Peptides against a protein of PDB entry 4CIC. Designs and how they scored, part 34

Target 1, 148 residues: chain A of PDB entry 4CIC
Amino acid sequence: KVSTKGHYGVQAMFDLAQHFGEGPVSLKSIAERQGLSEPYLEQLIAVLRKAGLVKSVRGAQGGYILAREPRDIKVGDIIRVLEGPIAPVESVSQDDPEHSLKFDFSVTKSVWEKVKKSIEEVLDSITLADMLKDAEEAQMAQGYMYYI
Target 2, 147 residues: chain B of PDB entry 4CIC
Amino acid sequence: KVSTKGHYGVQAMFDLAQHFGEGPVSLKSIAERQGLSEPYLEQLIAVLRKAGLVKSVRGAQGGYILAREPRDIKVGDIIRVLEGPIAPVESVSQDDPEHSLKFDFSVTKSVWEKVKKSIEEVLDSITLADMLKDAEEAQMAQGYMYY

## One batch from the design tools (peptide; made by RFdiffusion4, then SolubleMPNN)

Design b1_p11_3_s4 (from b1_p11_3, 9 letters changed)
Fold by OpenDDE base, seed 5:
Structure b1_p11_3_s4 (fold): chain B 148 residues (1-148), chain C 147 residues (1-147), chain A 11 residues (1-11)
Amino acid sequence: as target 1 above (148 residues)
Amino acid sequence: as target 2 above (147 residues)
Amino acid sequence: AGDILTLPGDA
């Protein structure tokens, strides 16, 4: 499972993508729309800002914006920033060198590396722009169902 | 990340696959080879047995065997038995119906469903027989490097 | 290092 941190990070970044070009969005407004704790969101945004995915804007209309266009931010980028490298298995302590020498370890490791690669490929194939498009399509589909 | 439970479950099942056709394997021997806690392995094997992936054999040469051929056990089957349905995101409480109604929730959900599907496809594409083959190939490759 | 992928059942 993507951690709660990764999940909420993607939600927050998607909220910023929806408002891209409209100016800075307050953390409060993101928190309210996404149903997130504002203090928790502040921690997420701090990490995302440090990684250069988000910019802080100062002033009376201050807040946050995407640091890049939605098309230039992959879901994988967000997850890597928040969670670090995508690991398919809890790193059983790299500290047990004895496990690393077992032949069985190499085969099981290869399974998890395949899973990792697959996840990375999926997450790197989805941009915030793709998510925006999916949102628009879903909204249109809902609109058409009300007019029939 | 696959949980420790899933990871060790796959290791234990792979150990049983390596001994498939040789008769019952003791939990102790699996634990020793795989570097697992025997009590922890006992819990895993109990779940795997209940799910019909492993059989218990009674007697002096008692232990466990795969309930199916290695080719008929996917890694995905093992993971689903031990972890339940592969969920890409921690289920934020399905209990917050208000989140489910948000349009944003639907889009983010679709991302995680894609991740889930991808994981499932990978795990369902790998059998214990595939793992055995990979092990044999790796052993041969090591043997050739020493000659 | 937050483990990104907890499989369901990692309570």
Scores: peptide ipSAE 0.071, ipTM 0.814, DockQ to the pose 0.178; fails the geometry check
Fold by OpenDDE base, seed 1:
Structure b1_p11_3_s4 (fold): chain B 148 residues (1-148), chain C 147 residues (1-147), chain A 11 residues (1-11)
Amino acid sequence: as target 1 above (148 residues)
Amino acid sequence: as target 2 above (147 residues)
Amino acid sequence: AGDILTLPGDA
């Protein structure tokens, strides 16, 4: 599973994408819209800021903005920043290297590497701009359902 | 991450695939070859047997066999049996439905659904027979490096 | 508890 950290990190980044170009957004407003605790969001934003995905804007109307355009931020970038490299399998601690037939381990490892690669490809294929577009399309579809 | 249960389950099933057609394999022998604890393997095999992926053979040379040919067992089948449906995100408990803008939740959910689908497609594209073939190719490649 | 894809860090 994508961690709760990754999940909420993508939500927070998506909120910032929805407001991109409108100026800085307060953590409070993001927390309210995304149903996140403000303290938890502060931790996420601190990591995202350190990674250069988010910028802090100072002033009375200060807050946070995306550091790059939504099209230049992949979901994979957000996940890698928050969770590190995508690992499909928990590294079974290499503790007992001696007796496991190294060969069988290699084939099973290749399965998990294929899974990893597939996840990475999916997450790297989705930008915040793609998510914005999907949101717009969903809103339009809902609007049409109210007119029918 | 695939759970340790899923990981070891695939290893155990792969071991059974390597011995498919040779008769029943003891849990002890699987445990030794795969570096698994025998008690843990017993739990895995019990689940796999209940799901019809493994059969128990009775007798002095009893043990376990694959219930189907290696080509008819996907890695995805093993994982679903051991772990249940592939869930890419922990279901944040629906507990506070009220205040989350349902819409933003839907878009992020779609991302995770795409991830889920991708994982399912990968795991369903790999059979135990494919793993056997990959093992043979790797052995041949190692053999050629020694010559 | 069938969460196959626990990303690294969800203990």
Scores: peptide ipSAE 0.077, ipTM 0.809, DockQ to the pose 0.499; fails the geometry check
Fold by OpenDDE base, seed 2:
Structure b1_p11_3_s4 (fold): chain B 148 residues (1-148), chain C 147 residues (1-147), chain A 11 residues (1-11)
Amino acid sequence: as target 1 above (148 residues)
Amino acid sequence: as target 2 above (147 residues)
Amino acid sequence: AGDILTLPGDA
C-alpha cells in the first residue's frame, strides 16, 4: 500500500500540475480542492519544496508552483521524496534482536527485489504530464456520455 | 512493504517446499530453521491450512506438508491468503470519516491500479518451484567458488 | 520512511 502521505502528495502535485502556467496556487485552495487539512498540506509542501519539486512565490498573489514542468516530474520522484526508497519488505525493526535472525534467505530477498524493481519501473514510467492527459481524456469521455 | 506475516509465510512455505516428498515436517523444525517462534508459526500454518496450501499429517511422524506441488503454488497465492487482496493504497481507516473524503480522483486511482497489477504479475510469475531452482543455482555457485 | 507496500494488516 502507498502510504496516505504518498497518496496525498501525488494528489497535491497533480493539483499544482493542473494549474501549471497559471501562476502561484495557495495552499488553502489546494487543501479545499483535494479535501486535505491545510496543516497537513503545509507539511507535505515543505518536504516537496526542500526536495526541489515545488517552489514558493511570495507576495499578495503568493503560493506554490511546480519547480519543473509536469513532463519532468515522475510519480516515482514524488514517492521517493515523501516515503524514501521503495522498500519491498518492512525492515525488521532492530528492536527485537532475538527474532531478527536475519536469515537473509537470498532467495526470498530476490523475490522482493523483483517486486521493488517492478514498482519502480511503473512509478518512473508515469509523469504528471501523463496524468494530465489521462484526466483530459476522462473528462472528454464523460462529456460525450452526457450529450448522448 | 510486504508485512512480516507475508514475509515469514513465504519463508515457511519455502521450507516446506525444500522438504517436499520427504514426508511431514514438524512445526518445531521449521521454526528452528527459519528463526521463528513456534506459536507464531502455528498461527501462520493454521491460515495456510484453512486456505488449502498446507496439509496436516497426524501420528508419531506427524507434521505438515504442502497440499500441492511447489510448481502449483505461486508467491502471489501465499500473499493473498495471509494478507488478503493486494491493495496499492492503504484503505483510509473508516475511523476518521471526516478526513475520508474519498476524492476518488480517477487519475490517481489509475496510477495505483497500474502499481497493483504490476505487483500481482510479479508475484504470480514466481512459484515455489522457481524459488527451489534459484536456491539450488545459488548453492552450486557458492560450491564452485570454494573449489 | 513510509513503505509503499504496506500490505493489509500491518496497521
Scores: peptide ipSAE 0.076, ipTM 0.811, DockQ to the pose 0.185; fails the geometry check
Fold by OpenDDE base, seed 4:
Structure b1_p11_3_s4 (fold): chain B 148 residues (1-148), chain C 147 residues (1-147), chain A 11 residues (1-11)
Amino acid sequence: as target 1 above (148 residues)
Amino acid sequence: as target 2 above (147 residues)
Amino acid sequence: AGDILTLPGDA
């Protein structure tokens, strides 16, 4: 599963993409639109900013903007920044050291590597620009359904 | 992530696949070979048995066998039994109901649905028989490196 | 390491 952190991070980045070119967006406005707590969003944005995906703008009309164009930010980039490398299997927490027999079952490992690769390919195939386009298409489709 | 439960479940099922046709395998022997605790394995096997992936054999030489041939068990079947439906996003735990604004962001949902579909396709493309074949190929490759 | 694929039920 993409963690809640990854999920909300993609939502926040998508919100910034929707406002790309309109100037800085306040964390409060993102939080309100995306249904996130402002403190939680501050933590996400801090990580995304450090990774160079988001820029902070200072001043009375300050806030945040995407650091790159929506087409230059993959969903995979966001997830890697927030969650680290895409891991298909939960790393057996260090807490049960006794039964963490690192049976590096090469065969089971290969299954998870295939899953990992597939996830990476999907997430790296989707940009924020693709998401914007999908949103526009969905809005148009809804608009047409109200006229039928 | 495939949970530890899913991971170990696939390992246990693969062990049973390696012994398929040899008769019942004891939980103890699976636990020893796979580096699992026997009590933990008992819980996994109980779920797998209820789902019809494993059969218990009674008697002095009792134990467990695959309920189907290795070719008829997908990794996806094992994962779905142990973990439920493949969900690409952690369901926001019910514990923060206030901020669980179900913004069913259709667009973000579609991203996760694409991820889900991709995972399902991979896991449903791999059978225990495929894993057995991969293991045999790996053993042969190691054997050739010693020459 | 944020594990992207948490399956339902891993807390």
Scores: peptide ipSAE 0.071, ipTM 0.812, DockQ to the pose 0.193; fails the geometry check

Design b1_p11_4_s1 (from b1_p11_4, 8 letters changed)
Fold by OpenDDE base, seed 5:
Structure b1_p11_4_s1 (fold): chain B 148 residues (1-148), chain C 147 residues (1-147), chain A 11 residues (1-11)
Amino acid sequence: as target 1 above (148 residues)
Amino acid sequence: as target 2 above (147 residues)
Amino acid sequence: AGDILTLPGDS
């Protein structure tokens, strides 16, 4: 499972993508739209800002914007920033070097590496721009159902 | 991340696969080889047995065996038994129906569904037989480096 | 290090 942190991070970044070009968005407005705790969102945004995915704008119309175009931000980038490297298994404590030497460990490790690679490929194939497009398509599909 | 439970479950099942056809394996021997707590392994094996992936054999040579051939057990089957359905996101409490109705929730959900599908495809593409083959190949490769 | 994949049932 993507952590709650990763999930909410993607939601917050997607909210910023929806408002890209409209100016700065307040954390309060993001929190309200996404149903997030504002204090929690502040922590997420702080990490995302430090990683250069988000910019803070100061002033009366202050808030946050995407630091890059939606097409230049992958879901994988957001997840890596918030959660670190995609690990398919909980780090069985690398602290037991004896387990690392077992042949069985190597085979099981290869399974998890395949899973990791697959997840990375998926998350790196999806941009915020792709998500925006999917949202538009879904909205159009809903609109057509109301007109029939 | 696959939980510790899933990880150790796959290790235990792989150990049973390596001994498939040799008769019952004791939990103690699996625990020793895999570096697992025997009590923890007992819990895992109980779940795997209930799901029909493992059989218990009674008697003086009692223990556990795979209930199916290694080729008929996917890694995905083991994970689903131990952890339930592969969920790419922590269940944001389905209990908030208001979040379920937001369009934004739908788009983010689709991302996680793609991740889920990808994980499932990988885990369902790997059998215990594939793992055995990979182990044999790795062992041969190591043997050739020493000569 | 946030573990991305918590499978259902990891409480």
Scores: peptide ipSAE 0.044, ipTM 0.807, DockQ to the pose 0.191; fails the geometry check
Fold by OpenDDE base, seed 4:
Structure b1_p11_4_s1 (fold): chain B 148 residues (1-148), chain C 147 residues (1-147), chain A 11 residues (1-11)
Amino acid sequence: as target 1 above (148 residues)
Amino acid sequence: as target 2 above (147 residues)
Amino acid sequence: AGDILTLPGDS
């Protein structure tokens, strides 16, 4: 599963993409639109900023912007920044040493590597620009359904 | 991530596939080969048995067998039994109601649905028979490196 | 290491 961090991180980045070119967006505004707590969003944005996906703008109308165009940010980039490498299997936490028998079963490992590759391919195939386009298409489809 | 349960469940099922047609395998034997605790394996096998992926054989040489041929068991079947539906996003635990704002953002949901579909397609494309074949090919490749 | 694929039920 994409963690809650990854999920909310993609939502926050998508919100910034929707406002791309309109100037800096406040964390409060993002939090309100995306249904996130401001403190939680601050943590996510701090990580995303450090990774160079967002920029902070200072001043009275300060806030955050995407550091790159929406077309130049993949969902995979966001997930890798927030969650690290896409891992299909939960690393057996070191905390249960009895179950931590790293049976690197080569065959089972290959299954998870195939899953990993497939996830990476999907996430790297979707940009924030693609998400914007999908949102526009969905809005148009809803508009047409109200006129029918 | 595939949970530890899913991971070890696939290992245990693969062990049973390797012994398919040889009769019942003891949980102890599976646990030893796969590096699993017997109690943990008992829990996994209980779930897998209830789902009809394994059968228990009673008697002095009792144990477990696959309930179906290795070709008729997908990795996806094992994962769905042990972990439920493949969900690409962790369900925000109900325990943090403030963060549980199910903003079902249709667009973000569509991203996760694409990921889900991709995972399902991969896991449903791999059978225990495919895994057996991969293991045989790997053993042959190792044998050729020693010559 | 953020585990992207947490299957439902791993608390």
Scores: peptide ipSAE 0.044, ipTM 0.805, DockQ to the pose 0.195; fails the geometry check
Fold by OpenDDE base, seed 2:
Structure b1_p11_4_s1 (fold): chain B 148 residues (1-148), chain C 147 residues (1-147), chain A 11 residues (1-11)
Amino acid sequence: as target 1 above (148 residues)
Amino acid sequence: as target 2 above (147 residues)
Amino acid sequence: AGDILTLPGDS
């Protein structure tokens, strides 16, 4: 499962993509539109800013913008920044050393590496620009269903 | 991450695949070879048995066997039995109803559905027979490096 | 580090 952090991070970045070129967006407005708490969003934005995916604009009309064009930000980039490397198996926490017999069973490891690679390929194939296009197509399809 | 339960479940099923056709294997012997506690393995085997992936054999030489040939058991089948449906996003636990505003944002949902489908395709493409073949090839490659 | 594939039941 993508964590709540990864999920909401992608939603927040997508909100910024929808407003790309319109100037800075306030955290409050993103939080309201995405159904997030403002304090939680502040934590997400701080991480995304440190990674260079978001920029802060200061002033009376201050807020946040994407640091790059939507086409230059992959979903995989957002997830890696928020979650770290895509790990297909829980690293057995060091806390239970008795269960820590890493049967580094090479064959099971290879299965999980294949899963990891597949997830990375999917997430790296989707940009924020692709998501914008999909949203526009979905809105047009809904609009046509109401006029029929 | 595949849970510890899913990971060890695949290991236990692979151990049974390595002994397929040799008769019943004791839980104790699987636990020793796979570095698992016997009580933990008993819980895993109970679920796998109920799902019809494993059979119990009773008697003095009793134990467990695969209920099907290794070629007829996918890794995806094992994971679905132990962990349920592959969910790409954490279902927001019902316990915090205030955060349960499922902004069912259709576009983000479609991203996670693509991830889910990709994981399912990989796990459903790998059988226990494929894993046996990979293990044999790895052993042969190691053997040739020693000669 | 949140792992993307937290399977159901990993509390």
Scores: peptide ipSAE 0.048, ipTM 0.805, DockQ to the pose 0.192; fails the geometry check
Fold by OpenDDE base, seed 1:
Structure b1_p11_4_s1 (fold): chain B 148 residues (1-148), chain C 147 residues (1-147), chain A 11 residues (1-11)
Amino acid sequence: as target 1 above (148 residues)
Amino acid sequence: as target 2 above (147 residues)
Amino acid sequence: AGDILTLPGDS
């Protein structure tokens, strides 16, 4: 599963994408719109900023902006920054070395590698720009449902 | 991540696939070959049996067999039995109703649904027979490296 | 609790 961290990170980045070109957005405003706690969002934004996906703008109307255009940020980039490499299987904790018969069961590993690759391909195929487009299309569809 | 349960379940089912047609395999032998604890394997096998993926054979040489041919068992079937429906995002525990602003953020949900679908497609595209074939090919490749 | 895709770090 994408962690709560990854999930909320994508939401926060999507909020910044929706406001891209409008100037810096406050963490408070993102938190309010996305239903996130401000302290949690601050942690996410700190990581995203360090990774160069978000920029901090200083000043009275300071806040955060995307560091790149929405089309240049993949969902996979966000997830990798927040969660690290996509791992389809939980690494059995190395803690018990004796029963870690690391049966490097190569065949089962290959299954999980295929899953990993598939997830990566999906997440790398979706940009924040794609998400913006999907949101616009959804809003239009809802608008049409009110006119029917 | 596939849980340890899913991972070991696939290993156990693959072991049974490797012995398909040879008769019942003891849990002990599976545990030894797969590096699993016998008690843990017993729990996995119980679930798999209840789901109709494994059959118990009674007798002195009793044990377990696949309930279907390896080609008729998808990895996705094993995972669904052991873990339930593939969920790409952890459902935020319903426990704190107040801050569960279920912002049904439809767009983010759609991303995770795409991920889910992709995983399901992969896992449903791989049978135990495919895994057997991959194992045979890997053994042949290793054999050729020794020549 | 069939959450197959726990991303690394959601311990």
Scores: peptide ipSAE 0.049, ipTM 0.801, DockQ to the pose 0.506; fails the geometry check

Design b1_p11_4_s2 (from b1_p11_4, 7 letters changed)
Fold by OpenDDE base, seed 1:
Structure b1_p11_4_s2 (fold): chain B 148 residues (1-148), chain C 147 residues (1-147), chain A 11 residues (1-11)
Amino acid sequence: as target 1 above (148 residues)
Amino acid sequence: as target 2 above (147 residues)
Amino acid sequence: SGDILYLPGDS
């Protein structure tokens, strides 16, 4: 599962992609449009900024912009920044040292590695530009449904 | 991430697959071989049995067997039984009703649906028989490295 | 809750 953090991070980045080239967008406006709490969004944006996916613009018309073009930001990049490496299996908390027989069962591990790889391939195949295109196509399709 | 439950469930089912055709295997023996607690394994096996993936054999030599051939059990079947439908996104706990603006942002949802589909395809492409084969190949490869 | 895939960020 993508965490709530990853999910909202992708939403926030997508909002910034929709406004790419229009100048800086305020966190407040992103929060309002995406249904996110502003404080939560601030935390997300801070991480994304540190990772170089977002830039802050200072001044009266300050806010945030994508640090790269939407085509140069993969969903996988956003997820890796917010969540770290995609782990297909929850790490059994090391807290039970006795029964954590790391039965590193190689065969089961290989299954999870295949799952990981498939997730990575999907997420790395989708850019913010692809998402923008999909959104435009969806809007057009809805528009046509209202006119028919 | 596959839950610990899913992970251990696949391990337990794989152990049963390795012994398929040899008769019933005790939970104790599975637990020992797979490094699982017996009580935890009992819970897993109960769910798997209810779902018809495992059968219990009664008697002095009782235990558990796969209910189907290893080739007829997908990893995806095991995971779906233990964890339910693969959800690519954690459901935001309904507990915060106010800010759970289900901004069902269709585009982001579609991304997660693609992820879900990909995971399902992978897990449904792997059977216990495939895992058995992979294990055999790995053992052979290790054997050849020692010679 | 049958939630299979926890991506690493759900700490």
Scores: peptide ipSAE 0.073, ipTM 0.775, DockQ to the pose 0.577; fails the geometry check
Fold by OpenDDE base, seed 4:
Structure b1_p11_4_s2 (fold): chain B 148 residues (1-148), chain C 147 residues (1-147), chain A 11 residues (1-11)
Amino acid sequence: as target 1 above (148 residues)
Amino acid sequence: as target 2 above (147 residues)
Amino acid sequence: SGDILYLPGDS
């Protein structure tokens, strides 16, 4: 599962990708377009900036930009920055400390490792540029549906 | 992500698969082998039974058995029973109800749908019989390392 | 039926 943090992080990064080359985007404008609280977005952007995926631009028209081209940012990169390594299983460690006999049941572990690998492959196969292309194609498809 | 419930459910089902054909297994014995609390396991087994993946056996040697052969139970079936549909994103709906503008951002949704499909394909490709085979192969490999 | 009854003596 991708957390809410990962979900919103991908949305925010996609918003920045849509405005790539247009100059800095304000956090307020991203928050408004993506339906995010500005304080929450500020926390996300701080993490993404620290990881080198986003740059802050200072000045009168200050804001944020992608630190790399959309084609050079994978969804997997965003998720790893925000959530850490893709864990297929929620870490059993937090909820039941007493019976957390880490029966690292080798066979069950192998199942989750396969799931992990599959998720990683998918997320690493999708760039922000791919998402931009998909958005353009979706807009064109909607445009054609209104004209038919 | 698979929840703790899904994880333990797969472990419990795998334990039942290991004993398939040997007769009913007690919840106590499953709990002991899998490192689960018996009350927690009872809740899991109740759900799995209701879904028709497990059968209860009554009598002096009562307990539980798989309702189907291990080859006929996918890991995906177990997860869907315990957790519902595989959701790639934790439902945003619970924590911030006010700003949960379901911006069903179509493009982001498509990413998560691809992830969902990939997870489903993996989990539906693995049966309890596959897990049994993997366990046997792992035991053989360990046996060969000691000689 | 999800319940199987084993009678005493069926080992």
Scores: peptide ipSAE 0.018, ipTM 0.766, DockQ to the pose 0.016
Fold by OpenDDE base, seed 2:
Parts: C-alpha cells; sequence; structure tokens
Structure b1_p11_4_s2 (fold): chain B 148 residues (1-148), chain C 147 residues (1-147), chain A 11 residues (1-11)
C-alpha cells in the first residue's frame, strides 16, 4: 500500500501541476484545495524541495512551483523521494533477531522481486502530464453528462 | 509491502507444496524448516484451513496437507486469505475523522487502481507449482556449478 | 521509512 505520505505527496504535486506556468502557489492554497493541514504539507514540500522536484519562490507573492515540467515528473519519482525504494516486502526490523528472515528463500524472494518490478513499471509509466490529461477528460465527460 | 504474515504464509504453503503427495506434515517440522515459531504457524495455518487452502489430518502421523494441487493455488489466493483484498493505498483508519481522505481525487484513485491491478496480475500469474519448478531449476543450476 | 506498499494487516 502507498502510505498516506506518498498519497498526499502525489496530490500536492498534482495541484502544483494544475497551476504550472501560472506562477508560485502558496502552501495555504494547496492545503485548502487538497484537504491537508498546512504544517503537514510544509513537511512534504520540504522533502520534495530537497529532492529537486519543487522550487520555492520568495517574495510577497511567494510560494512553490514544480522544478520540472509535468511531463518530466513520474509518479514513481515522487514515491521514491517520499517513501524510498519500492520494497514489496517489509524488511522485518533487524531489532527482532529471533524473527530474522534468515531463510531468504530464493524462490519467495523472486516472487516479491517480480511484484516490485511490476509496481515500478506502472509508477514510472505515469507522469503528472498524464494525470492532467486524465483530469481534463474526466471533466469533459462530466460536462457531457450535464448537457444530456 | 507484503506483511510478515503474508510472507510467512507463502513460505508455509510452499513447504506444504514441496511435500505434496507424501502425506501430512507436522507444524513442528514446517516451523523448524521455515524458521517460524510453532505458535505463530498455528495461527497462520488456522486461517489457511478456514479458507480451504489447507486440510488437517488427525492421528499419530497427523498434520497438514494442501487442500488442492499446487497448480490450483495462486500466490494471490494465499495473500488475499491472509491479508484481505489487495489495497494499494492504506485506508486512513476511520478513527481519525479529521484526516478522512474526503478528497478522493478521481485521478489519484485511478493511479492506485492501476497499481492494484498490476499487483493482482502478477500474484495471480504465479502458482505453487511454478514456485516448485523454479526451486528445482535453482537446485540443478547449483548442482551443475559443482561439477 | 520508505515503505510504499502496506498490504492489509500491516498496522
Amino acid sequence: as target 1 above (148 residues)
Amino acid sequence: as target 2 above (147 residues)
Amino acid sequence: SGDILYLPGDS
């Protein structure tokens, strides 16, 4: 499962993509539109900025912008920055030595590697530009339902 | 991520697949081979039995067997039994109403549905029979390195 | 903690 952090990170990045080219967006406005607390969003944006996915703009009309075009940001890039490498199995914390997954059964490992590869392929195939296109298509479809 | 429960469940089912046709296997022997505690394995086996993936055999040589042939058990079936439906996003527990994911952005939901579908397709494409074959091939490859 | 996929039961 994608963590709440990963999910909200993708939402925040998508909000910035919708405003790409319009100038900096305030954290307050993103928080209001996405239903996030402003302090939580500050933490997410700090990580995304450090990774070079977001830029901060200073001044009276300051805020944040995407550091790259929406077509150059994959969903997989956002998830890797916020959550680290896509791991299909939780590493049993090294702190419980008795339940150390010592038996790295090569066969079960291969199953989880196949799952990992499949997830990576999906997340790396979707850009913020693809998400923008899907949103436009969905709005048009809803608009057509109101005109019928 | 697959939980520890899902991971160990697949290991236990694979152990039973390796002994399929040889009769019932004791929980003790599975626990020893898989590095599991016997009480933990009892809990896993109880769930798998209730779901009809495992059968218990009673008697002096009692234990457990697969309820179906290895080719008729998908990895996806084991995971669904132990962990429930494959959900790509953790449902924020209903108990924190303030952080209710109210904005089910249709677009973000579609991303997670694509991930879910991909995981399901992979897990449903792998049977215990496929895992047995992979294990045999790996053993043969190791054996050829010793010659 | 980089844990992307929590399957159900990962509390």
Scores: peptide ipSAE 0.064, ipTM 0.776, DockQ to the pose 0.187; fails the geometry check
Fold by OpenDDE base, seed 3:
Structure b1_p11_4_s2 (fold): chain B 148 residues (1-148), chain C 147 residues (1-147), chain A 11 residues (1-11)
Amino acid sequence: as target 1 above (148 residues)
Amino acid sequence: as target 2 above (147 residues)
Amino acid sequence: SGDILYLPGDS
């Protein structure tokens, strides 16, 4: 599963993408629009800022902006920053050190590596620009349904 | 991540596939070969049996066998039995009901659905027979390195 | 509810 952290991180980054070029967006406004707690969003944005995906702007109209164009930010980049490397299997080693899967059975490992690769390929194929386009198309489709 | 349950379940099923046609395999022998605790394996095998992927054989040479041929069992089938439907995102709703992601943002949801579909396609493309073949090829490659 | 796929950072 993508963690709640990854999910909310993508939502926050998408919100910033929707406002790209409009100037800084306050954390409060992002939190309100995305249904996130402001303290939780502060933690997420701090990590994203440190990774160079977001910039903070100071002043009366201060807030946050994307550090790059939406086309230059992949969903995979956001997930890697927030969650680290995409791991398809929970490493058993942390919870029960005695029952560490000593037998990294090569064949089963290969299955999980294939899953990992597939997830990475999907997430790296989707940019924030792609998400913006999808949102616009969805809004147009809804608009047409209300006019019918 | 595939849970530890899913991972060990696939290992146990693969062990049974390696012994398919040789008769029943004891849980103890599977546990020893796969590095699993026997009590944990008992829980896994009970679920797999109830789902009809494994059969129990009674008697002195009792144990477990695959209920189907290795070619008729997908990795995806094992994972669905042990973990349920492949969900790419943790449903936030269980831990903090007040902060339930009310905004199922349609666009972000579509990203996770694409991830889900991709995972399902991969896991449904791999059978226990494919895993057996890969293991045989790996053993042959190792054998050729020693000669 | 079987926890199916945990990505890194899934506690």
Scores: peptide ipSAE 0.070, ipTM 0.776, DockQ to the pose 0.544; fails the geometry check

